# Designs tried in a protein design run: peptides against a protein of PDB entry 3OAK. Part 62

Target 1, 145 residues: chain A of PDB entry 3OAK
Amino acid sequence: DDLEQYLDEKILRLKDEMNIAAQLDIDTLNKRIETGDTSLIAMQKVKLLPKVVSVLSKANLADTILDNNLLQSVRIWLEPLPDGSLPSFEIQKSLFAALNDLPVKTEHLKESGLGRVVIFYTKSKRVEAQLARLAEKLIAEWTRP

## One batch from the design tools (peptide; made by RFdiffusion4, then SolubleMPNN)

Design b1_p18_1_s3 (from b1_p18_1, 10 letters changed)
Fold by OpenDDE base, seed 1:
Structure b1_p18_1_s3 (fold): chain B 145 residues (1-145), chain A 18 residues (1-18)
Amino acid sequence: as target 1 above (145 residues)
Amino acid sequence: MMEELEKEAEEYIKSLIK
């Protein structure tokens, strides 16, 4: 199917872009740690966020998103950085909102590793209360018998 | 079960931080 192929390619391109953005931010902060240059700021994920939000918010892309394991890239974006800091509040808020609207199943959590990262957000004292509560909601839904 | 998952998660997160 031509449409299915088009959508697969679209999602896979985004997945690649997200992974690159995450790695560049990691590299920036690793260099910051090594050199002590506090002017180094990780901004690649923030720059790409509008595109990510646009894709994740489209209901017609849900199956393609899940089938191509885009949640792996979402997991990577939510992970703490080398200096222990978390992604920006806006990134957290946007991604958790998207996760709340996706029909995520157990198999998707296993292949992406997203579950253990969301568990982290339920326990972290650095996470805003509203997002911690949403993380708890997601975990409850995903672990439901 | 959840307690085991939480510990696994904690160990993984620690591995991401220098």
Scores: peptide ipSAE 0.456, ipTM 0.891, DockQ to the pose 0.891
Fold by OpenDDE base, seed 3:
Structure b1_p18_1_s3 (fold): chain B 145 residues (1-145), chain A 18 residues (1-18)
Amino acid sequence: as target 1 above (145 residues)
Amino acid sequence: MMEELEKEAEEYIKSLIK
């Protein structure tokens, strides 16, 4: 099926771009820690965020997103950075909103590792209350018998 | 089970921070 192949390639390209953006931000912050240069700012994920949001919000891409384990890249984007800081509020808000609308199953959580990171957000005191509550909602839904 | 998952999550998150 030509359409299915097209959609798979689209998602896989985005997945690659997301992983690259995350690594570049990590590299930037590691250098910031090592040099003490506070002018170094990690901006790659923020720059790519609009494209990520656009894809994650498309209902017709849900199956392709889940089948290609794009949630692994979502997990990476939500992880704390080397200096212990969290991704920007906008990244958190956008990704949690997208997750709330996806038909995520247990198998997707296992293959992506996303569950562990979302659990972290339910416990962190540095997370905005509204997002912590949303994280709790997601965990409750995903852990239902 | 949730307690075990939380502990695992905590350890994983710590491993990401220098």
Scores: peptide ipSAE 0.415, ipTM 0.876, DockQ to the pose 0.877
Fold by OpenDDE base, seed 5:
Structure b1_p18_1_s3 (fold): chain B 145 residues (1-145), chain A 18 residues (1-18)
Amino acid sequence: as target 1 above (145 residues)
Amino acid sequence: MMEELEKEAEEYIKSLIK
């Protein structure tokens, strides 16, 4: 129906915006590596984060979020950057909090690749302890029978 | 299985870093 189509379009637009933001940040960091210019700062994801959090927090959008594989874009946002750095603490915290409230199923993890990235967060020594524990909690929930 | 997934995850993450 009209509402369902509207919601699909909304999520797909956000997915596209998230992917663009991620790529722009990657481009910025690649240039930083190539030039050594430490004044180059990746900020596109941070700028878009409030909108992402707003959408992910709405219960009425959960099915649309999962059906359109928005978790693929969430995965991309959580991935290490070319220089090995991680996304900001705020991005990590916000996204893990949002994931904790979504009814994520095994099929969503497979089609998004999110599982592998969250496993990384359970083991990385660069991740804050509180977020590593949250990542472990998510993995435990997703792998239980 | 988890060990295999962890190894795959490690390889994937390495591919993202120059």
Scores: peptide ipSAE 0.398, ipTM 0.871, DockQ to the pose 0.869
Fold by OpenDDE base, seed 4:
Structure b1_p18_1_s3 (fold): chain B 145 residues (1-145), chain A 18 residues (1-18)
Amino acid sequence: as target 1 above (145 residues)
Amino acid sequence: MMEELEKEAEEYIKSLIK
């Protein structure tokens, strides 16, 4: 199907862009740790966030998102950075909101590893209360019988 | 089960931090 192929390619391109952005931010912060240069700031994910949010919010892309394991890239974006810091509040808020509207199934959690990271957000003392509660809601929904 | 998942999650997260 031409449409399916088009959507697959669209999502796979975004997935690649997300992974690159994440790695660039990791590289930046690793260099910051190694050199002590506090002027180095990881901004690649933040720059790409509007595009990610736009895609994740489109109902017609939900199946393509899940089928192509875009949640793996979402997981990567939510992971703590090498210096122990968390992604920006906006990244957390936007991704959790998007996840809340996706028909995520157990199989998607397994293949993406997203569950483990979201569990972290339910327990971390550094996460804003509103986002911790949202993380708890997601975990409850995903682990329901 | 949840306790095991939480422990696994904690170990995984720790591995991401230098």
Scores: peptide ipSAE 0.310, ipTM 0.834, DockQ to the pose 0.916

Design b1_p18_1_s4 (from b1_p18_1, 10 letters changed)
Fold by OpenDDE base, seed 1:
Structure b1_p18_1_s4 (fold): chain B 145 residues (1-145), chain A 18 residues (1-18)
Amino acid sequence: as target 1 above (145 residues)
Amino acid sequence: MMEEMEKEAEEYIKSLIK
């Protein structure tokens, strides 16, 4: 199917872009740690966020998103950085909102590793209360018998 | 089960931080 192929390619391109952005931010902060240059700021994920939000918010892309394991890239974006800091509040808020609307199943959590990262957000003292509560909601839904 | 998952998660997260 031509449409299915088009959508797969679109999602896979985004997945690649997300992974690159995450790695560049990691590299930036690793260099910051090594050199002590506090002017180094990780901004690649923030720059790409509008595109990510646009894709994740489209209901007609849900199956393609899940089938191509885009949740792996979402997991990577939510992970703490080398200096222990978290992604911006806006990134957290946007991604958790998207996760709340996706029909995520156990198999998707296993292949992406997203479950353990969301568990982290339920326990972290650095996470805003509203997002911690949403993380708890998601974990409860995903672990439901 | 959840307790084990939480411990695994904690160890993984620690591995991401220098």
Scores: peptide ipSAE 0.493, ipTM 0.902, DockQ to the pose 0.889
Fold by OpenDDE base, seed 3:
Structure b1_p18_1_s4 (fold): chain B 145 residues (1-145), chain A 18 residues (1-18)
Amino acid sequence: as target 1 above (145 residues)
Amino acid sequence: MMEEMEKEAEEYIKSLIK
């Protein structure tokens, strides 16, 4: 099926771009830690965020997103950075909103590792209350028998 | 089970921070 192949390639390209953006931000912050240069700012994920949101919000892409384990890249984007800081509020808000609308199954959580990171957000005192509550909601839904 | 998952999550998150 030509359409299915097209959608798979689209998602896989985005997945690659997301992983690259995350690594570049990690590299930037590692350098910041090593040099003490506070002018170094991690901006790659923020720059790519609009494209990520656009894809994640498309209902017709849900199956392709889940089948290609794009949630692994979502997990990476939500992880704390080497300096212990969290991704920007906008990244958190956008990704949690997208997760709330996806038909995520247990198998997707296992293959992506996303569950562990979302659990972190339910416990962190540095996370905005509204997002912590949303994280709790997601965990409750995903862990239902 | 949830307690174990939380503990595992905590350890994983710590491993990401220098």
Scores: peptide ipSAE 0.485, ipTM 0.900, DockQ to the pose 0.873
Fold by OpenDDE base, seed 4:
Formats: sequence, C-alpha cells, structure tokens
Structure b1_p18_1_s4 (fold): chain B 145 residues (1-145), chain A 18 residues (1-18)
Amino acid sequence: as target 1 above (145 residues)
Amino acid sequence: MMEEMEKEAEEYIKSLIK
C-alpha cells in the first residue's frame, strides 16, 4: 500500500532524527563532564520537539508510530542524561501527554523498553508532581490484565 | 512482579548516569 509505505518512511525518518538529536545531546553533556566547560548546552532534542509533538499528536499516525517502534525513541528522549539531569520539563510534559493518547500495548512496551523509564518517573523526586502522577496512571494502565 | 520491575528499572537508569 502506497499510503502505508509513505507513513512508514515518514515515521522512520523522524525516528532517525530523534535518535540523532538524543545522541548529540548525550555527546554534548559527556564533553561537558569531561572538560568542565559549562557553556556546553544540550539543546538538540528541544529544537526537534515541535516536530515530534506534531507527529505524535496525529491520530492517523498512531498505528505507524507503534508498528515502527517510535516508542523506543520516545524512551531514549525521556532517559536521564549522562550528568544525571532529566530532559527539559517541556519534553517530559509533551511526551507524557502524547503517550497518554496513544493506544500503547504491552508488546510495544517490551520492544521499546519504555516501561522501565516511565517507572523511573513515578519514583523520582526530581519530577514535577503532575508528571509523576501521569506516569503512575500510565503504568497502571499498561500493567492492567 | 512490580517490585522486580522497579528494581530492574532502577538499575537500568543508574547505568545511564556517569
């Protein structure tokens, strides 16, 4: 199907862009740790966030998102950085909002590893209360029989 | 089960931080 192929390619391109952005931020912060240069700031994910939000919010892309394991890239974006810091509040808020609207199944959690990271957000003292509560809601939904 | 998942999650997260 031409449409399916088009959507797959679109999502796979975004997935690649997300992974690159995440790695660039990791590299930046690793260098910051190694050199002590506090002027180094990780901003690649933040720059790409509007595009990510736009895609994740489209209902017609939900199946393509899940089938292509874009949740793996979402997981990566939510992971703490080498210096222990978390992604920006806006990234957290946007991604959790998007996750709340996606028909995520157990199989998607397994292949993406997203469950482990969201569990972290339920327990972290550094996460805003509103997002911790949302993380709890998601875990409860994903682990229900 | 949840306790095990939480423990695994904790160890994984720790591995991401230098």
Scores: peptide ipSAE 0.495, ipTM 0.903, DockQ to the pose 0.910
Fold by OpenDDE base, seed 5:
Order: structure tokens, then sequence, then C-alpha cells
Structure b1_p18_1_s4 (fold): chain B 145 residues (1-145), chain A 18 residues (1-18)
């Protein structure tokens, strides 16, 4: 119906915006690596984060979020950058909080590739302890029968 | 299973870093 179509379009637009933001940040960091210009700062994801959080927090959008594989874009946002750095603490915290409230199923993890990245967060010594623990909690929930 | 996934995860993450 009209509402479903509207919601699908909304989520797909956000997905596209998230992917663009991630790529722009990657491009910025690649240029920083190539030039050594430390003034180049990746900020596109941070700028878009409030909109992402707003959408992910709405219970009425959960099915649309999962059906349109928005978790693929969440995965991309959580991935380390070309220089090995991680996304900002705020991005990590916000996205893990959002994931904790979503009814994520095994099929969503497979189609998004999110599982592998969250496993990384359970083991990385560069991740804040509180987020590593949350990552472990999510993995435990997602892998239980 | 988890061990295999961890290994795959490690390889994937490495591929993202120059």
Amino acid sequence: as target 1 above (145 residues)
Amino acid sequence: MMEEMEKEAEEYIKSLIK
C-alpha cells in the first residue's frame, strides 16, 4: 500500500545516503594516507549520524529496516577505515545501542555480513570495554537456538 | 563454527586496511 511504499523509499534513501557517507570518509582517509595531510578528517558519517539514529530508534520502522537490508549499511559504518582506525566512539555506541533494540534474526546477519564485523568488536583491544561487552551480548543472542 | 567465523572475520577485516 501507499504507506509501505513510502516507508520503503524512506529507508532505501537513507541506505543510499549512509553508503555515500561511508565512501566519502574512505576517500578522505585514503587521501590522507597518500598525502600525509593530517588535517583531512573523515566527518561524513558523523554528520549523518543523528538522522540514522532517529530512523533506527523507531519501532514502526523495524520491519522495513530489516527487509531492506539497512543492516548492510550499518555494517559498513562499523568497519575499520583504510588506515586501521575505527569509527568514532559515538558512532559505535549509537549503532550498537540501536542493534540491541532491533529484532535481528540470523537471516539478516547473513545477508548484511554484520555478524563478522560484530565478532571483530568482541576481540579488538582498540574497542572500549563497555562496547566489547555489548558486542558479546549481541553475538550470544544471535547465535542461540 | 564460531572459530571458523572468527577466522573469516579476521581475514575480512584485514582486507579493509591498507
Scores: peptide ipSAE 0.490, ipTM 0.902, DockQ to the pose 0.891

Design b1_p18_2_s1 (from b1_p18_2, 8 letters changed)
Fold by OpenDDE base, seed 1:
Structure b1_p18_2_s1 (fold): chain B 145 residues (1-145), chain A 18 residues (1-18)
Amino acid sequence: as target 1 above (145 residues)
Amino acid sequence: SLREEWEELYREELEKRK
């Protein structure tokens, strides 16, 4: 129906915006490495984060989010950056909080690749303890028999 | 297990980045 189509378009647009933001930040950091210009700061994901959080927090969008594989873009945002660093603490915290409230199923994790990335966060010593614990909680829920 | 599968897949991805 009209509402479903509207919601699909909304989520797909956000998915594209997230992917673009991630690529722009990667490009910025690669240029920073190549030129040595330490004034180059990757901020595209941070700028878009409030919109992402707003969408992920809406219960009425959960099915649309999962059906359109928005979690693939969430996975991309959580990946390590070219300089070896992780996305900002705020990005990590916000995304993991949102994931905790979504009715995520194993099929969504497989089609997005998000499961393997969250496993990384359970193991990395560069991740804040509180987020590592939350990552472990999620993995336990998603991998239970 | 699914956890072991995801761990293996991500290790492979990390190796590709090196």
Scores: peptide ipSAE 0.224, ipTM 0.763, DockQ to the pose 0.863
Fold by OpenDDE base, seed 2:
Structure b1_p18_2_s1 (fold): chain B 145 residues (1-145), chain A 18 residues (1-18)
Amino acid sequence: as target 1 above (145 residues)
Amino acid sequence: SLREEWEELYREELEKRK
């Protein structure tokens, strides 16, 4: 129906925006590495984060989020950056919190690749302990029979 | 297990980035 279509378009637009933001930040950091210009700062994901959190927190959008594989963009945002660093603590914290409240199923994790990335966060020494614990909680829930 | 599968898959991805 009209509402369903509207919601799909809303999520798909956000998905596109997230992917663009991620790529722009990657480009910025690659250029920083190449040129040594330390004034180059990746800010696109940070700027978009409030909107992402707002959408992910809406219960009435859960089905639309999952059906349109928005989790693939979440996965992209959580991946290591060109310089080997991880996304900002705030991005990690916000996304993990949002994931904790979504009715994520195994099929969504497989089609998005999010499961494998969250596994990384359970093991990485570069991740804050509190987020590693949350990642472990999610993995435990997602792999539960 | 699914967990072990995901661990292996991500290790593979990390290797590809090197």
Scores: peptide ipSAE 0.222, ipTM 0.763, DockQ to the pose 0.867
Fold by OpenDDE base, seed 5:
Structure b1_p18_2_s1 (fold): chain B 145 residues (1-145), chain A 18 residues (1-18)
Amino acid sequence: as target 1 above (145 residues)
Amino acid sequence: SLREEWEELYREELEKRK
């Protein structure tokens, strides 16, 4: 119906925006590495984060979010950056909080690749302890028999 | 297990980025 189509398009647009933001930040950091210009700062994901959080927090959008594989873009945002660093603490914290409240199923994790990335956060020594523990909690829930 | 599978897949992905 019309509402369903509208919601699908809304989520797909956000998905595109997230992917673009991630790529722009990657490009910025690659240029920073190449030129040594330390004034180059990757800010696109941070700028878009409030919108992402707003959408992910809406219970009535959960099915649309999961059906359109928005979690693939969440996975992209959580990946290590070209300089080896992780996304900002705020991005990590916000996304993990959102994931904790979504009715994520194993099939969604497989089609998005999010499961494998969250595993990284359970093991990395560079991740804040509170987020590592949350990552472990999520993995435990998602791999429950 | 699924956990072990994801761990292996991510390790492989990291190696490909090098």
Scores: peptide ipSAE 0.246, ipTM 0.769, DockQ to the pose 0.864
Fold by OpenDDE base, seed 4:
Structure b1_p18_2_s1 (fold): chain B 145 residues (1-145), chain A 18 residues (1-18)
Amino acid sequence: as target 1 above (145 residues)
Amino acid sequence: SLREEWEELYREELEKRK
């Protein structure tokens, strides 16, 4: 119906915006590495984060989020950056919190590749302990029989 | 298990980035 179509379009637009933000940050950081210009700061994801959090937190959007594979963009945002660093603590914290409240199913994890990335956060010593524990909680829930 | 599968897949991805 009209509402479903509107919500689908909304989520798909956000998905596109997230992917663009991620790529722009990657480009910025790659250029920073290549040129040594330390004034180059990757800020696109941070700028878009409030909108992402707002959408992910809305219960009425959960089905639309999952059906349109927005988790693929979440996965992209959580991946290590070109310089080997992780996304900002704020991004990690916000996304893991949002994931904790979503009714994520195994099929969503498979089609997004999110599971394999979150596994990294359970093992990395560069991740804050509180987020590593949350990542472990999510993995445990997602992999239960 | 699914967990072991994801662990293996991501290890492979990390190696490709090195």
Scores: peptide ipSAE 0.210, ipTM 0.752, DockQ to the pose 0.814

Design b1_p18_2_s2 (from b1_p18_2, 9 letters changed)
Fold by OpenDDE base, seed 3:
Structure b1_p18_2_s2 (fold): chain B 145 residues (1-145), chain A 18 residues (1-18)
Amino acid sequence: as target 1 above (145 residues)
Amino acid sequence: SEREKWEEEYEKELEKRK
């Protein structure tokens, strides 16, 4: 119906925005590395983060989020950056908090690749302990028989 | 297990990026 179509389009637009933000940040950081210009700061994901968090926090959007594989974009946002660093602590914290409240199923993790990335966060020595523990909790919940 | 699969797949992906 009209509402379902509207919500689908809304989430799909957000996916595009998230993917673009991630790529722009990657491009910025790559240029920073190549040129040595330390004035180049990757800020696109940070700028979009409030909108992402707002959407992910809406219970009435959960089905639309999961059905449209928005978690694929979440996965992209959590990926290591070109210089090997991780997204900002704020991005990590916000996304993991949001994931903790979503009714994520194994099928969603497979189609998005999010499971692989969260596993990384359980093992990385560069991740804050609190987030590593949360990542472990999520993996344990998601992989239950 | 699914966890083991994810670990292996991600490691492979990281290696591909290097």
Scores: peptide ipSAE 0.180, ipTM 0.742, DockQ to the pose 0.869
Fold by OpenDDE base, seed 4:
Structure b1_p18_2_s2 (fold): chain B 145 residues (1-145), chain A 18 residues (1-18)
Amino acid sequence: as target 1 above (145 residues)
Amino acid sequence: SEREKWEEEYEKELEKRK
């Protein structure tokens, strides 16, 4: 119906915006590495984060989020950056918190690849302990028989 | 298990990035 179509379009637009933000940050950091220009700061994801969090936190959007594979963009945002660093603590914290409240199923993890990335956060020594524990919690829940 | 599968896949991915 009209509402479903509207919500689909909303989520798909956000998905596109997230992907663009991620790529712009990657481009910025790659240029920073290549040129040594330390004034180049990747800020696109951080700028978009409030909107992402707002959408992910809305219960009435959960089905639309999962059906449109927005988790693929979440996965992209969680991946290590070109310089080997992780996304900002705020991004990690916000996304993991949002994931904790979503009714994520195995099929969503498979089509998004999110499971593989979250496993990294359970093992990385560069991840804050509190987030590593949350990542572990998510993996445990997602891999239940 | 699904976890073991994901762990193996990601480890392989990390090795390729090194």
Scores: peptide ipSAE 0.149, ipTM 0.718, DockQ to the pose 0.797
Fold by OpenDDE base, seed 5:
Structure b1_p18_2_s2 (fold): chain B 145 residues (1-145), chain A 18 residues (1-18)
Amino acid sequence: as target 1 above (145 residues)
Amino acid sequence: SEREKWEEEYEKELEKRK
């Protein structure tokens, strides 16, 4: 119906915006590495984060979020950056909090590859302890028999 | 298990990034 189509389009637009933001930040950091210009700062994901959090927090959008594989873009945002650093603590914290409240199923993790990235956060020595523990909690929930 | 599969795939991905 019309509402369902509208919601699908809304989520797909956000998905595209997230992917673009991630790529722009990657491009910025690659240029920073190449030129040594330390004034180049990757800010696109941070700028878009409030919108992402707003959408992910809406219970009535959960099915639309999961059906359109928005978690693939969440995965992209959580991946290490070209300089080897992780996304900002705020991005990590916000996304993990959002994931904790979503009815994520195994099929969604397979479609998005998010499971592999969250496993990284359970093992990395560079991740804040509180987020590593949250990552472990999520993995435990998602792998229940 | 699913966790073991993800861990294996993660390791493979790390190898590709090296």
Scores: peptide ipSAE 0.178, ipTM 0.732, DockQ to the pose 0.781
Fold by OpenDDE base, seed 2:
Structure b1_p18_2_s2 (fold): chain B 145 residues (1-145), chain A 18 residues (1-18)
Amino acid sequence: as target 1 above (145 residues)
Amino acid sequence: SEREKWEEEYEKELEKRK
């Protein structure tokens, strides 16, 4: 119906915006590495984060979020950056918190690749302990029979 | 298990980055 279509379009637009933000930050950091210009700062994801959190927190959007594979963009945002660093602590914290409240199923993890990335966060020494614990919690829940 | 599968896939991805 009209509402369903509206919600789908809303999520798909956000998905596109997230992907663009991620790529722009990657481009910035690649250029920083190449040129040595330390004034180049990746800010696109940070700027978009409030909107992402707002959408992910809405219970009435859960089905639309999952059906349109927005989790693929979440996965992209959580991936290591070109310089080997991780996204900002705030991005990590916000996304993991949002994931904790979504009715994520195994099929969603497979089609998004999110499970693989979250496993990384359970093992990486570069991740804050509190987030590693949260990642472990999610993995435990997602792998339950 | 699903966890083991994801761990293996992660390790493969790390190897690709090297």
Scores: peptide ipSAE 0.156, ipTM 0.720, DockQ to the pose 0.806

Design b1_p18_2_s3 (from b1_p18_2, 9 letters changed)
Fold by OpenDDE base, seed 4:
Structure b1_p18_2_s3 (fold): chain B 145 residues (1-145), chain A 18 residues (1-18)
Amino acid sequence: as target 1 above (145 residues)
Amino acid sequence: SLREEWEELARKELEKRK
């Protein structure tokens, strides 16, 4: 119906914006590495983060979020950056918190690739302990019999 | 299992980042 179509379009637009932000940050960091210009700062994801968190926190959007595979864009935002570093602590914290409140199922993890990335956060020494614990909690819930 | 599959993929990623 009209409402469902509106919500789908809303989520798909956000998905596109997230993907663009991620790519722009990657491009910035690659150029920083290439040129040595440390004044180049990747901030596109940080700028968009409040909007992402707002959408992910809305219970009435949960089905639309999952059906349109917005988690794929969440996965992209959590992936290691060109220099091998992880996204900012704030991005990690905000996204993991949002994921904790979503009714994520196995099928969503497979189609998004999110499972692999979150497992990475349980093992990486670059992850803050509190986020590693949260990542482990999520994995345990997602892979429970 | 699915977890084992993800762990294997994560191990590969971790090795790449060393």
Scores: peptide ipSAE 0.397, ipTM 0.887, DockQ to the pose 0.599
Fold by OpenDDE base, seed 5:
Structure b1_p18_2_s3 (fold): chain B 145 residues (1-145), chain A 18 residues (1-18)
Amino acid sequence: as target 1 above (145 residues)
Amino acid sequence: SLREEWEELARKELEKRK
């Protein structure tokens, strides 16, 4: 119906915006590496983060979020950057918190690739201990028989 | 298992980044 279509389009627009933000930040960081210009700062994801958190926190959007594979864009935001660094602590913290409240199922993890990335956070030495523990909690829940 | 598969992929990613 009209409402379902509206919600689908809303989530798909956000998905596109997230992907664009990620790519713009990658482009910025690649240019920073190439030119040595340390004044170049990747800020697109940070600017969009409040909107992402707002959408992910809406219980009435959970089905739409999962059905449209928005978690693929969440995965993209969590991936290591060109210089090998991780996204900002605030991005990590916000996204892991949001994931903790979503009814994520195995099928969503497979189609998004999120499972692999979250396990990465349980093992990386660059991850804050509190987030590594949360990542482990999520993996344990998602792989529960 | 699924977890083991993900762990293997994550290990490869970690090796790539170090």
Scores: peptide ipSAE 0.398, ipTM 0.888, DockQ to the pose 0.615
Fold by OpenDDE base, seed 3:
Structure b1_p18_2_s3 (fold): chain B 145 residues (1-145), chain A 18 residues (1-18)
Amino acid sequence: as target 1 above (145 residues)
Amino acid sequence: SLREEWEELARKELEKRK
C-alpha cells in the first residue's frame, strides 16, 4: 500500500530527526560543560518540537507511530540531560499531552523504554507538579490490569 | 509487576542524577 509506505517513511524520518536533535543537544550541553561557554544553548529539540507535536496529534498516524516505535524517540527526548537537568518544560508538557491521547499499550512501553522514564517524572523534584500528576495518570492507565 | 520494575529503574536513574 502506497499510503502505508509513505506514512511509515514519514514516521521513520521523524524518528531519525528526533534522535539527531537529541544527540545534537547532548553534544551542545556537553561542550558547554567542558568549555564553560554559557552561550552554548541546546535548541535542536525545541526547533523540531512543533513538527513532533503535529505528528503525534494525528489520530490517523497512531498505528504508524506505535508500530515504528516512535515512542523510543519520545523517551529519548524526555531523558535527563548531561547536566542532570530535564528537557524544557514546553517539551515535557507537549509530549505528555501527546502521550495522553495515544492508544499506548504495554508492549509499546516495553519496546520503547518509556515506562521507566515516565515513572521518573512522577518522582523527580525537578518536575512541575502538574506534569508529575499527568505522568502518574499515564502510569496508572498503562499498568491497569 | 511491570510498574514495580519501572519504579526500580526510575529509582536508579534518580540516584544517578543526584
Scores: peptide ipSAE 0.404, ipTM 0.888, DockQ to the pose 0.626
Fold by OpenDDE base, seed 1:
Structure b1_p18_2_s3 (fold): chain B 145 residues (1-145), chain A 18 residues (1-18)
Amino acid sequence: as target 1 above (145 residues)
Amino acid sequence: SLREEWEELARKELEKRK
């Protein structure tokens, strides 16, 4: 119906925006490494974060989010950056909080690749303890028989 | 298991970052 189509388009647009933001930040950091210009700061994801959080927090959008594989873009945002660092603490915290409230199924984890990335957060020494614990909680829930 | 698969993939990623 009209509402369903509207919601699909909304989520797909956000997915595109997230992917673009991630690529722009990667490009910025690659240039920073190449040139040594420490004034180059990747901020595209941070700028878009409020919009992402707003969408992910809407219970009525859960099915649309999962059906359109928005979790693939969430995975991309959580991946390590070219300089080996992780996305900002705020991005990590916000996304993990959002994931905790979504009815994520195994099929969504497979099609998005999110499972391997969240496991990474349970093991990385650069992740704050509180987020590592939350990552472990999610993995336990998602892999429960 | 699925968890073991993800753990193996994550291990490989961590090794690349060392």
Scores: peptide ipSAE 0.394, ipTM 0.884, DockQ to the pose 0.612

